# Peptides against a protein of PDB entry 8OXM, part 185

Target 1, 371 residues: chain A of PDB entry 8OXM
Amino acid sequence: FKAEFRLAGGVNLPKIIDCVGSDGKERRQLVKGRDDLRQDAVMQQVFQMCNTLLQRNTETRKRKLTICTYKVVPLSQRSGVLEWCTGTVPIGEFLVNNEDGAHKRYRPNDFSAFQCQKKMMEVQKKSFEEKYEVFMDVCQNFQPVFRYFCMEKFLDPAIWFEKRLAYTRSVATSSIVGYILGLGDRHVQNILINEQSAELVHIDLGVAFEQGKILPTPETVPFRLTRDIVDGMGITGVEGVFRRCCEKTMEVMRNSQETLLTIVEVLLYDPLFDWTMNPLKALYLQQRPEDETELHPTLNADDQECKRNLSDIDQSFNKVAERVLMRLQEKLKGVEEGTVLSVGGQVNLLIQQAIDPKNLSRLFPGWKAWV

## One batch from the design tools (peptide; made by RFdiffusion4, then SolubleMPNN)

Design b2_p19_7_s2 (from b2_p19_7, 9 letters changed)
Fold by OpenDDE base, seed 2:
Structure b2_p19_7_s2 (fold): chain B 371 residues (1-371), chain A 19 residues (1-19)
Amino acid sequence: as target 1 above (371 residues)
Amino acid sequence: PLTPRQKATIAELEAILKE
């Protein structure tokens, strides 16, 4: 380990450390303090299994459908080392960085990212109708620019085309697998893009199995398919390559039902895998700037005193695990809203739900649904 | 800013993606 560390931006001040491997190569490592990296480690194993299923199928293998994975070394329930994905950037840093973000560079007359955030925060406690109206005003005055990522990074037109295709395939694969696993908290800082491959890397996998739906502001979309995500696909948007890759991914997931159910069942009942939403985690994920003043750092995590009777916790846990398995089985059968859908019908419904401005307007403002 | 040639190549590649 080098003695020098860099602070990564963010509330938790994660430390970027440079490590020299036994091969003499320097590798950047992200040391997260206070985050349970065990959830990320487990979800990376699930993604590797999904990648194995996708590689076994001829149609998904031909399309090179994969989820990007990273190495996680959990050190404790509150510490671990992430292999930093060298050459990745958060999509939020590219799009909405305060000084040099793509929105400011390409759309200087649009609302600032701060103005958009402020407008959506002002209506956070308002009706769904008021949220929708303000969201539509924000969207009208904050036009997508993510197409410029590939145009800036890939100057050769043939390379640019291949990278835009790789991006579109990566969005499709991660969206469908993320939906099957009920992956939440897909804000613009939790999605990295590889500057060389144009593939997405999903980080911070702590909100899984639809636990985002039980947040104080519930998640209303199956995956992130916001206007900038779509703009990165180019002129066809969600039609063509994206839709076909979603359908082929969903086909492999549905045809692997028994395998996926068995894997998820083992994980849900693993006493070392805390996938359940807790109030502290919910508060952390949906913290308001106004609430920062009252959170004295003295929440000693030693208030283990809410030992609710082990029996009542176990019964409540088992009922949640059973509901998660039932919902996973429904998804893998194509059961949506009590109706059995074809792969194309199910994928279409999920795309429509993900792009619906009514659903997007209801999200927590920190998710930045207008980006 | 994209050059006129880059814009033309983008338009051709975008046409190929619609097929």
Scores: peptide ipSAE 0.000, ipTM 0.327, DockQ to the pose 0.014
Fold by OpenDDE base, seed 1:
Structure b2_p19_7_s2 (fold): chain B 371 residues (1-371), chain A 19 residues (1-19)
Amino acid sequence: as target 1 above (371 residues)
Amino acid sequence: PLTPRQKATIAELEAILKE
C-alpha cells in the first residue's frame, strides 16, 4: 500500500489506494466505506459461473458472449476493496456530464439533462398518462447520441464495426443474465463501458432477485434497454445481432436450469448474503430531493416493535426466498405471465417490455429512463 | 435524482476517472 490516498468525491468520501501487488504491479483499489460490498462480490461469482456456462456452449463461445467481472474483496458489511475497472467510463458520464457530455456536444439545441430530469420529477406523483406524455416530450427533445462513443474511440472503420459488435454482444449477455438474476433496470452511472473493448461492466449490484419491483416506485422493465443503450448498437438497433445474442444467451441459461437453481438456492439461504430489500435501502435507492431534509436520524423510534418474534421474521424470509426460487424456475422454463414461451418468444417479450415507452415513463425519474 | 448510493458510487467513479 502506498501511504498516499486520494479521496474520491461524494457523501461517503471513498478512498482510492494504490497497492503494489506481490507481482510488483501497481493496482488502483477503491476502498468503500458504509456500502455492503458482499452483494457485489457474490454477484460477481454468479457472473463467473454464467460465463463458465456460456464458454461451454459452442454457439455462445463462438460469439464471445461474456459478462464482464471485476474483483471485489469485502472486508465488512460496510467496507471493502474494489479493484478499479481501469480504462472504463460510466455511460452516464459520457452521455450527460454537465461540462462536456455527448448530448450537449452533439445535440446542443435539445433539452439539457437537468431540464429533462426537472420535467420528469414534476410528474413523478401524477397519472401514468401524464407521465407518458411528458416522457414522450422529453424523448422528442432529447435525442440519442451514444452511437458517437464508438465513433470517437475507434476511428478505423473496421475496428469501429468490430467494437460496435462487441458492445452489442455485451449488452445482450448482460441483459439476459441480468434478467435471470433479477437485476432489473440499472442506473446509467452503474454501467461502465470499457474504452478499449467497448464491453459493459455492471457495478453496484445492490438490487437483485427482482427486489427492484418492491421499491416505492417499482421497476417496470426487465433490464436497461433505453434509447441511448440501443443507439450504441447502431442502425440495426435491437434487431439482428442483439436479438440473436439474447436468444443464444437465454438458450444456455434455460439449458442450465438445475445448475442455476442450485447456485441461487445456496445464495438465498446464506446468512452472510443480505439480498432482501429493507426500507432504509429502498429510501436510499429512491431518495427524492424533498426527502433529503427529513432524514434527521430520529434515534428514538423505540427498539420495542423490532422485537417481533425471530420465528415470524424467519418464516417471512423463507417465504420470500421460496417465491424468488419459484420465479427463477419460471424464467428458466420460459414461463411468462402463466404462458410457456419458446426462447425466441421469451426474448421478444423481454425486448418489447424493455423498450416500451409506457414502461420507461413509469420508472423512477432518478434513474433517467430517457438516457 | 441519483440515489445517495448512486451519487456516492458516481462520485467514487468520477474521482477515480479524474485521477
Scores: peptide ipSAE 0.000, ipTM 0.303, DockQ to the pose 0.108
Fold by OpenDDE base, seed 4:
Parts: structure tokens; C-alpha cells; sequence
Structure b2_p19_7_s2 (fold): chain B 371 residues (1-371), chain A 19 residues (1-19)
């Protein structure tokens, strides 16, 4: 290990450490503290399996549809080492960095990211109607700018066009795979973009199997397809390349039903893989500024094994796992709201749900659905 | 408990992940 470390941004202050391997190669590693990286490691393996399925299909292989993966080595329940994705930036850092974010640079007369967050936090406990009205006001005064990412990084028009297509394909693949795995909406700091490939890397996979729907503020979108995510696709937005890549990815997922069910069944019953939402994790993911003051450092997470009868816990866990498997089977059959849809119909429904301002306005304000 | 088919699929997937 080199003696020097860099701080990566974020609440958990991850450390970038340069390591010399036994092969004499320097490797950058991100050391996360306070995060259970076991879920990230397992989800990266699932993404590799999905990539294998996508590579076996001629239509997805020709389109180079892949979900970007990184190496994860969990060290403990509260620490691990990730492969640092060299040449990646969080989309949130590019868009809404306090000093020189793209919104501030390209839209200096729009609301600040702080003003948007404040307005949405003020209505967090309000009606869905009030949330929608304030979200529409925020969106009107905070216009998307993510198109400028590819324009800044790729000056050659032919390269720019290819990279915008690579981005659009990456969003499509990650959106559909993410929907199948129930990743839900993703915080803007947990989506990295590669500055060379324009592909997305999803990190911090602590919400899976639709566990975002049981949060205190439940998720209302199948994946993150916010205005900036769409703006990065260019003038066609969700139409054309994105839609077709979603459909081709969904075709492969639906045709791989038995394999995906088998994989997820193994993972859901793995005693080392804690995928369930717990109250502490829910509080951490949706912490309110009001709640920051009461976290006394003396939460010794003593394993208070709440000795609730082992039989009732095991039965409750099995029922949740069965429900997740049933919902996964429905998704892979194209069953949405009790109706069997075609691949095109299912993908259309998911896109419409993901871009609906009514759904976006109901999301947790901390996840910045206006970005 | 995993079926023999599920175990075979897992073993094939684990082999693919080791390559």
C-alpha cells in the first residue's frame, strides 16, 4: 500500500488507496468503511451472469449490451475494498457539484441544487398533489444539462455520436437488468459514468429485490430515468435506441427465466447474503436532517438478537423470499398489474412509470428525482 | 433445497465466473 490516500466524496468518506500487487502492477482500490460490501459483491456476480446471457444472444451481443461490473472484496460487515473505477465520475458530482456542477455552469439562472432540495424537503410530509406541484416548479426552474457530459468529453462529432449511443445502451441495459433485480431508483452519487466509454457503473447495491418499495418513502419508479438521465441520450430521449435496447435486454431476460429464477433463489436463501430491508438500513438510506441530531455515537450495535421465536422469523423470511421469487417470475412473464404484456408493452409501461412526474415527485427528496 | 438441475446450473455458472 502507498502511504498516500485520497478521499472520494460521500457520507462514508471512502478512501482511494494505491496498491502494488504481487505482479508489480499498481491498482487503485476504494476502501469503504461502514458499508456491507457483501451485497455489492453478490450483485456484481449477478450482473456478470446477466452479461453472459446478453453475450449469448446475437441481438444483444451485436449491440454490446452489458452492465458494467467492478471487483468487490468484502472484508467485514462494515468494510471492504472495491476496485476503483479509474476514469469514472459520479453523475451527481458532474451535475450538481457545489463549486462547478454542470447545472451551475450551463444554467446559472436556474434554481441551485440546494434550493431544489429545500423546496422538495419542505413538501416531503405534504400531499401527493402538493409534492407534484412543487416538483413541477422545481423542474421548470432546473432544466436538464447532462447532454453536455458527452459534448465536453468528446469533441469529435463522430466519436461524440458513438459515445452518446454507448451511454444510451448502458442506461437501457442497466435499467432493465436493474428492474429485473429490483434495484429501483439509484442515488445520483451511486451511478458513475466512465469518462472514456460513456458507460454507467452502478455502485452501492444495498437496495435490491424491490426492497425500496418498503422504505418509509417507498420507491415509485422501476429504475432511475430522470430528466438528466434522459437528456444524456440526446434529442430522441427514450425513443429509438434506448427503447429498442430495453426491449432486446428484456427479451433476453424473459427468455432466461429459469436461469434467473434459479440464480435469485440461491441468493435469497444464502445465509451470508443479507438482502432484506431492516429499520436501521431504512433510516440510514432515508435519513432526514431532523434525525441527524439524535444519532448519539453510542449505538453500539450490540447484536441485540431480538430473540423473537426463531420459528416466526424463519417463516417470515421464507414468505418474503417466496414473494420476491413470485414477483420476479411475474416480471419475467411480462405480468404487470395482473396483465400479461408483450416485451414492447412491458418496456413501454416501465419507461412511462420511470419518467412520470407524478411518480418522480413522490420519491424521497434525498435521491434528487429532479436531477 | 435446490433441485439437481438447479445445482447443475449453479455449477455451470460458477465455472463461467471462474474463467
Amino acid sequence: as target 1 above (371 residues)
Amino acid sequence: PLTPRQKATIAELEAILKE
Scores: peptide ipSAE 0.007, ipTM 0.340, DockQ to the pose 0.020
Fold by OpenDDE base, seed 3:
Parts: structure tokens; C-alpha cells; sequence
Structure b2_p19_7_s2 (fold): chain B 371 residues (1-371), chain A 19 residues (1-19)
């Protein structure tokens, strides 16, 4: 370990530590305190297994369909070491940085990111109709710019084309794998882009198995396919490469149903893997400005666990786990809304759900669905 | 206690993770 550390900022004061490996390579590590990294570690293992399945299939291997992974070493329930994603930037930092974000640089006459957020926060407690109207106004005055990421980073046209293709493949793979696993909380700070590969790295995997649907503001999209995400694909948008890569990924997932169910079954019943949504986690993810004033003292989480009969907790947990497995089996069979769909039909439905401005307008404002 | 099936699954997963 180097004697010097950097603070990454934020409430938990994560420390960036440079480590020299036994191979003599410097590796930057993020030491997080107060975060349960076990969920991230488990989900990285699941992603590695999905990558193995994708490499075994000729069509997905030829397309280099992979989900980017990072090393996680959990140290305790509230501490761990992450391999810092060196050479990555949060898509939100590139797009909506207050000083030099791509929206401000390329669209100086559009609404600021702050104005967009403010408008959506003002309607947060309003009807779905009012949210939709304000979301459409925000979208009209906040036009996508993420196409410029690859244009800024890759000046050679042939390299630019290959990197845009790598980006599109990465979005497709992560979207379908993320949907199958029920990944939530896909806000613009939880998705990093590699500045060299143009591939996405998904971080903060604490919302899985569709637990985002039971948040106080439920998640209404299967994955992040917002206007900037689509703009990064270039002129074809979701058509062509993206759609084909989604279909080929979904085909591999559906053909691997038994393996995926068996993996998820083991994980759901692992007593060390807390995947369930709890009220404190829900409050943390969807903290409202009004809720900052009621810092009720940390009622020890320990005291509320003691009063429910262990049998009723276990029975309720088992029923939730069974429902998650049933829903995973439905997805892997192509069952959507009680109808069996082809791979192309299922992928089409998911794309339509993800780009629907009615679904996007209903999301928590902190998710930034207009980006 | 893990069932024999869960132990077999873990062993298969550990084998997949070692490849």
C-alpha cells in the first residue's frame, strides 16, 4: 500500500488507495466504508457466468458480447475493497457535469441539468399526466449529446466506428443481462464508460431481482435506454446492431435457463446475500429533500429484527424468493404479461418499455430519465 | 445444512469459476 490515499468524496468518505501487486503493477483500490459490497461481489460472479455462456455461443462470441466486470473483495458487512475502474468516467459526469458537461458545451441554449431536475422534482408528487407533460417539456428543451463522447475520444474515423460498435454491444449485453437479473438503480452515476474501450461498467449492484419495483417510486423500465444512451449508438439508434445484439444475448440467456435458475436459486437462499429491499435502503436510494429534516436517530437495525417471529420472516422470505425464481423462469421462457413471446418479440417489448416516455416520466427524479 | 443438490450445484459453480 502507498502511504498516501485520496478521498473520493461523499458521505461515506471512500478512500482511493494505490496498491502494488506481487506482479509489480500498481492497482488503484476503492475502499468503501458503510456499504455492503457483498451484493456487488455476488453480482460480479453472476456476470462472469453470463460472460462464460456468451463466450460459448458462436454468435455472441463473434460479436464480442460481454458485460464488464470488476474485482470486489468484501471485508465485512459494511466494508470492502473494489478494484477502481481506472480509465472510466460516470456517464453522468460526462453528460451533466455542472461546469463542462457535454449538454452545456454542445447545447448551451437548452435547459441546464439543474433546471431539468428542478422541474421534475416539482412534479414528483403530482399525477402521472402532469409528470408526463413536464417530462416532455424537459425532453424538448434538453436534447441528447452522448454521440459526442466517441467523437471527442476517437478522432480516427475507423477507430471511432469500432468504438461506437463496442459501446452499442456493451449497452445491449448489459441491458439484457441486467433485465434477466432484474437490475435496478441504473442512474447516470451507476453506469461508467471506459474512455479507451467505450464499454460500460455497471456499478452499485444493490438493486437486483426486480427489487426496484417495490421502491416508494417503483422502477418502470427494464433497463436504462434513455435518449443519451441511444444517441451514443449513432444514427441507427436502437435499430440494427443494438437490437441484434439484444436478441443474440436473450437467445443465449433463454437457452441457458436451467443453469441461470440454478445459480440464482443458490444465491437467493444464501444467508450471507441480502438482496431484499429494506425500508432504510429504499430511503437511501430515493431520499427526498423533505426527508432530510427527519433524521430520526439510527434506531439500531438490530432491535427491529428481534420482534418478528423467525418463522414468519423465513416464510415471508421464502415466498419472496419463490416469486423471484418464478419471474426469472418466466423471463427465460419469454413470458411477458402472461404471453409467450419469441426472442425478437420479447426484445422488442423490452426496448419499447425502456424508451416509452410514459414509463420514463414516472421514475424517481434522481434517476434522471431525461438524460 | 445445504441439501445434497445445493452441494452439487456449488461444486459445479466452483468448477465453472475455476475454468
Amino acid sequence: as target 1 above (371 residues)
Amino acid sequence: PLTPRQKATIAELEAILKE
Scores: peptide ipSAE 0.006, ipTM 0.354, DockQ to the pose 0.020

Design b2_p19_7_s3 (from b2_p19_7, 11 letters changed)
Fold by OpenDDE base, seed 3:
Order: C-alpha cells, then structure tokens, then sequence
Structure b2_p19_7_s3 (fold): chain B 371 residues (1-371), chain A 19 residues (1-19)
C-alpha cells in the first residue's frame, strides 16, 4: 500500500488507497469503514456466474453481453475494500447533480431537477391519480438528454456508434439479470456509466430478491428503463438492439434455470448473507436526504436483540426464502401473473412495465423516475 | 445441511474467486 490516501467525498469518508499488486500494477481501492459490503460481494459473484453463462452461449458472446463487475473484499460486517471504478460517473451526476448537468445545459427552459423533485414530493402522500397527473406534467417539462453523453465523449462517428451500441447492450444485460435476481433501488446514483466503454456499472446491491416490493413505497418497475435511459440508446429506443439483447439474455437465463436456482438457494440459506429487508434499512433507503450531507445513522447491529422466539424467526425466514425461490423459478419458466410467456412475450411485458408512466409515477421521489 | 451438489458449487465458486 502507498502511504498516501485520499478521502473520497461523501458522508462515510471512504478512503481511496493506491496499492501495488504482486504483479507490480498499481490499483486504486476504496476502503469503506461503515457499510456492510457482504451483500455487494455476494451479488458480484452471482453476476460473474451470469457472465460465465452468457460467454458460453454463442449468440450472447457474439453480442458481448456482460454485466460490469467490480471486486469486493469484505473485511468485517462494517468494513470492506471495493475496487474503485476509475473512469465511471453516476448517471445522476452527469444528468442532474452538477451545476452544469446535461438537463440544465441542453434544456435550460425545462423545469430544474429541484422543481421536478419538489413537485413529486408534494404529491408523495396523494392518490395514484394525482401522482400520475403531476408526473406527466413533470415529464412534459423535463425532456430527456442522455443521448448527449455519447455525443460529448465520442466525437468520431464510428466510435460514437460502437459506444452507443455497447451502452444499449449493457442496459439490456443488466436489466434482465437484475430482474431475474430481483435487484431494486436502481436510482440514478446507484448506476454508474464508464466514460471509456459506455457500459453501466451497478453499485449498492443491498436490495435484491424483490425486497424493493416490501418497502414503505413499493417498487413498481422490474428495472430502470426511464426516459433518459432510453434516450441514451438513440433513435430506435427500446426497439431493435435493446429488445434483441434482452431476449437473448433471458433465453440464456431460462436455459440455465437449474444452475441459477442452485446458486440462489445456497445464498438464501447462507447464515452470513442477510438479504432480508428490515425496518431500519427500509427507513434509511426512503428517508435519504437529497443532499449528500451528514447523518448516516450508524445502524447499530445491536438492536436486532428483539427477543422474537428463535423458532418464529427461523420459520419466517424459511417461508420468505421459499417464496423467493418459487418466484425465481416462475421467472425462469416465463411465468408472469400466472401466465406462461415465451421469451419474447416475457421481455415485452417487462419493457412495458418498466416504461409505464403509471408504474413510474408510484415510485419513491428519491428514485427520480422522471430522469 | 448443504447437499453434496451445493458443496461442489461452493467449492467451484471459491476456485473462481481465487483465480
């Protein structure tokens, strides 16, 4: 390790440490001292296995369908080392979080990101009808701009086309695999884009196995396919390349059913892997201060001493694990809402659910469904 | 109790992590 460390910005003051590997290569690492990285580590392993399945299939290999992974080394329940995703930016930082965000630069007469958020917060406790009307007004006055990411970064037309294709493939692969695993909390800060490859890196994998559906404001979309995500694909949107890559990814996942079920079963029953949603985690996820400022309450692990009889905890856990496995099996069979769908039918349903403004308008305002 | 197949999958996972 080099003697110098940099503080990464943010509340937890993660330390950026440069280390020299046994191979003589310098690697930048992010040391976190207050986060449980075990869930991220486990989900990265599952993504690596999904990548292995995708590389074995000729059609997905030819399309270079992969989920971008990063190395996670848990050191304790509250500390670990992450590979620093050098050359990535949160999509939210590019779009809305900086003073020169793409929405402000390209659409200066649209609503500000703050105005959009304020309008959606004002209706947060209102009816679904009122949320839908305000969401449609926000969407009308906040037009997508994410097409400009590739246009700014890749000036050569041939490179630009290749990078837009890489982006579209990355969105498709991560969307389908994320859906199969029930990955939630896909807000604009939990999705990074690589400035060189245009591929997405999904971070903060703490909401998996559809646990986002049991949040106080339930998640209503299978993955993030918002207007800016679609705009980054260019003129074809969700049609053509995106749809075909989703179908080919879903085909590989469905054909790998036994392998995926075996892996997830091992993980769900691992006593070291806490994947269940708890009330404190739910509160933390949906009371996120919009400003990156001060108070991460130290989730004291000690308050789990609520003396529920060990037998009732074990029975409740086993019932939830069984339900997750049953739902995973249904997805891998193409069972949606009690109906067996073809790969194309299932992918079409998921795309329609993800782009439906009625589903998007019901999400927690911190998810920023208008972006 | 992990099945023999689950144990073999964990050992294969651990090998992939050590590579």
Amino acid sequence: as target 1 above (371 residues)
Amino acid sequence: MLTERQKATIEELNRILEE
Scores: peptide ipSAE 0.005, ipTM 0.402, DockQ to the pose 0.021
Fold by OpenDDE base, seed 2:
Structure b2_p19_7_s3 (fold): chain B 371 residues (1-371), chain A 19 residues (1-19)
Amino acid sequence: as target 1 above (371 residues)
Amino acid sequence: MLTERQKATIEELNRILEE
């Protein structure tokens, strides 16, 4: 390891370190303290598995449908090393950075990202109708600009077209696999874009198996398919390439039902894999920016073993695990709201749910559903 | 380091994918 480190910023002040491998190659690593990387490590393995299934299928292999993965090395329950995703940027940093964000550059007369967030925070505790009205006002005055990412990064038209196609395929694959696994907390800082490949890298995989639905503000969308995400696909939006890639990914997932159920069952009953939502984690994920100053993560989740009888905890855990498996089986059968759908019907429903401004307006303001 | 259990879970998972 080099003696020098850089801070990556954020509440936990993760350290960027350079290491020289036994191969003499320098590698950047992110060392996180006070963060449980076990869930990220497990979910990266599940993504590698999904990639193997997608590579075995001729139609998904021809389309190069993959989920971008990164290396995670858990050191303890509260520390680990991440592979630094060199050449990636958070989509939120590109879109809504206060100084040089794409919205400010391309739409200087629109609402600022701060104004949009403030308006949505003011209605956070209001009715769904009031949230919807304010969300629609925000959306009218904050127009999508993510098309400019590929235009800025890829000056050659043929490369630009190929990279826009890679982006669209990456969104489709990660959306469907993310839905099957019940991935939540897909805010604009938890999705990176690779500046060379235009593929998405999903980070902070701490909300899985639909545990986002039990947050104080429940998640109402199956994946992130917001206006900027769609704008990055170009003129066709969700139609054509995106829809077809979703359908082909869903087809592979449904045809791999037994394998996926067995994998998830092993994970759900692994006593080292804490996938359940706890109140402290829920509070942390839905904190206000103003409250960031006082919550020192001194909340040792370990100390409040309320001595509920071990039997009642185990029974409650088993019931949640069984419910997750049942819901996963339903998804893999195409059962949505008690109706069996075709792959095309299921993908269509998921797209409609993800783009519905009524669903988007109900999300936690920190998720930034207008971006 | 992954715990021996995490390694065993990964090995089991890899086995399930190779079947």
Scores: peptide ipSAE 0.006, ipTM 0.384, DockQ to the pose 0.022
Fold by OpenDDE base, seed 1:
Structure b2_p19_7_s3 (fold): chain B 371 residues (1-371), chain A 19 residues (1-19)
Amino acid sequence: as target 1 above (371 residues)
Amino acid sequence: MLTERQKATIEELNRILEE
């Protein structure tokens, strides 16, 4: 370990450390404190298994359908080491950086990212109709620019085309695997793009198994497929390559139902793996600027250990785990809203749900559904 | 943290998935 560390920024002040391996190679690592990295580690293992399933199938293997993984070493319940994804940038940093974001560079006359966020925060407690109208106004005055990522990074037309396909395949694979695992919508800072491969890396996997649906502002999309995410695919958008890669990924997932259920069951009943949503985690994920003032430090966390009988906690946990497994089984059978769908029908429904501006307008404004 | 048994089960499942 080098004695020097850098701060990566953000609320939790993660430390970037450089380590020399026994092979003499320098490796950059991110040390997170105050975060439980066990959920990230578990989800990376599930992604590795999904990748193995995708490699066994000839059609998904030929399409190189993979979900990008990174190494996670949890050190404690509140600390761990992440492999630093070298050569990646958060899509939010590329799109909506305050200084040099692509929206500001390519669309200087559009609303600023701050103006969009402000408008959507002002309607956060309003009707769905008012949210939809303001979301449509924001979308009209904040046009997608993510196509420029591949154009900036890949100047050769043949390379540009191949990287746009790699991006589209990566979005498709991560969207379907993410839906099966219930990752839901993803904050734009928690999706990295590799500047060399154009593949996505999903980080901070603290919401899984549809726990985003029980947030104070519930998720309304199966995965992030916002206008910029679609713009990165080029002129065909969600049609052609994206749709076909989603269908082929879903086919492999559905054909691997027993394996996926067994894996997820082992994880859900891990007494050391807390995947459940708690009020503190919900507040952290959807913190409002207004809520910072009412958190008087006088909640002595000590005294209201409501002695909920250990039996009632265990029974409540088991019922949530059973419900998650049942919903996972439904997804893997193609059961949507009580109807059995074909792979193409299920994928079509998920795409339509993910791109619906009515669903997007209802998301938590902090997750920037207009980006 | 996965229990050592669950880690071993996941490792075994990964092996079964790599065969």
Scores: peptide ipSAE 0.009, ipTM 0.394, DockQ to the pose 0.022
Fold by OpenDDE base, seed 4:
Structure b2_p19_7_s3 (fold): chain B 371 residues (1-371), chain A 19 residues (1-19)
Amino acid sequence: as target 1 above (371 residues)
Amino acid sequence: MLTERQKATIEELNRILEE
């Protein structure tokens, strides 16, 4: 390795290192401390399997429908190495960077990202009606700008059009695959966009199998399809290319039911793969900025394992795994709210749920559903 | 089973995490 490192920023202060491979090529890597990358590594394998299914189907292959993957090497329960996604930027950094974010550049008279967050935090413990009213006020005074990403990066009109299509296809594929795997909503810092391809890279896959629904503030959307995500698709929004790519992805997923169930079953019962939500992880994912100061985790290793009989732990785990598999089977059959839907009907329901301001207003304010 | 080269790489990465 080179002796010098750079900080990537964020709470866990990941280190960017440069290494020379056995092939003599220099490669940049991200080293994370205080983070369990095992879930990320497993989810990347599942994405590769989904990509294999999508490449076997002629209609999804012709559309180049893929979920972007990166290399993950977990080192311990608290550390690992990631492939540095060179030429990517977090969509949150492009949109809502405090100094030069696209919202500030293109909409200087709108609410600041801080004002939006403050307004939504003030109503976090309020009724759904009060949350909805404040969310609508925020949305009126914070208009989407993500269309400008492709316009800034791709000056040639033909290239711009192709890159906007690549973006729309990437959102569609990741949304449907993410729904099937129960990834839920995705924080704006956990979605990278490639500055050359306009494709999305989903990172930090710590919530899967609908575990976002059991958070203190439960998730209410099947995937992130916020106003800026839609704005990046251009004037057609969710109609046309996005909808058709969702339908074609869902067709492949539903037609691959047995394969997907078998893969997920093996992973859910892997004793090395802790996908279950624990209280500490739930607190970490939904921490308030005000609560960051006092939790020095004196992780005194005296987690008193309450001696719940090994039999009761195994039975409780098995019941959660069975419920996840049953819900996955329902999704792959098109069963939504006890009704069997066509692929088009199911995709339509998911899109409507994801864009509904009532659902978005109920999300955890830290995840910025107005962006 | 990790190779000795992979072990040495992990040890170097752990040192980088501790600094």
Scores: peptide ipSAE 0.023, ipTM 0.440, DockQ to the pose 0.030; fails the geometry check

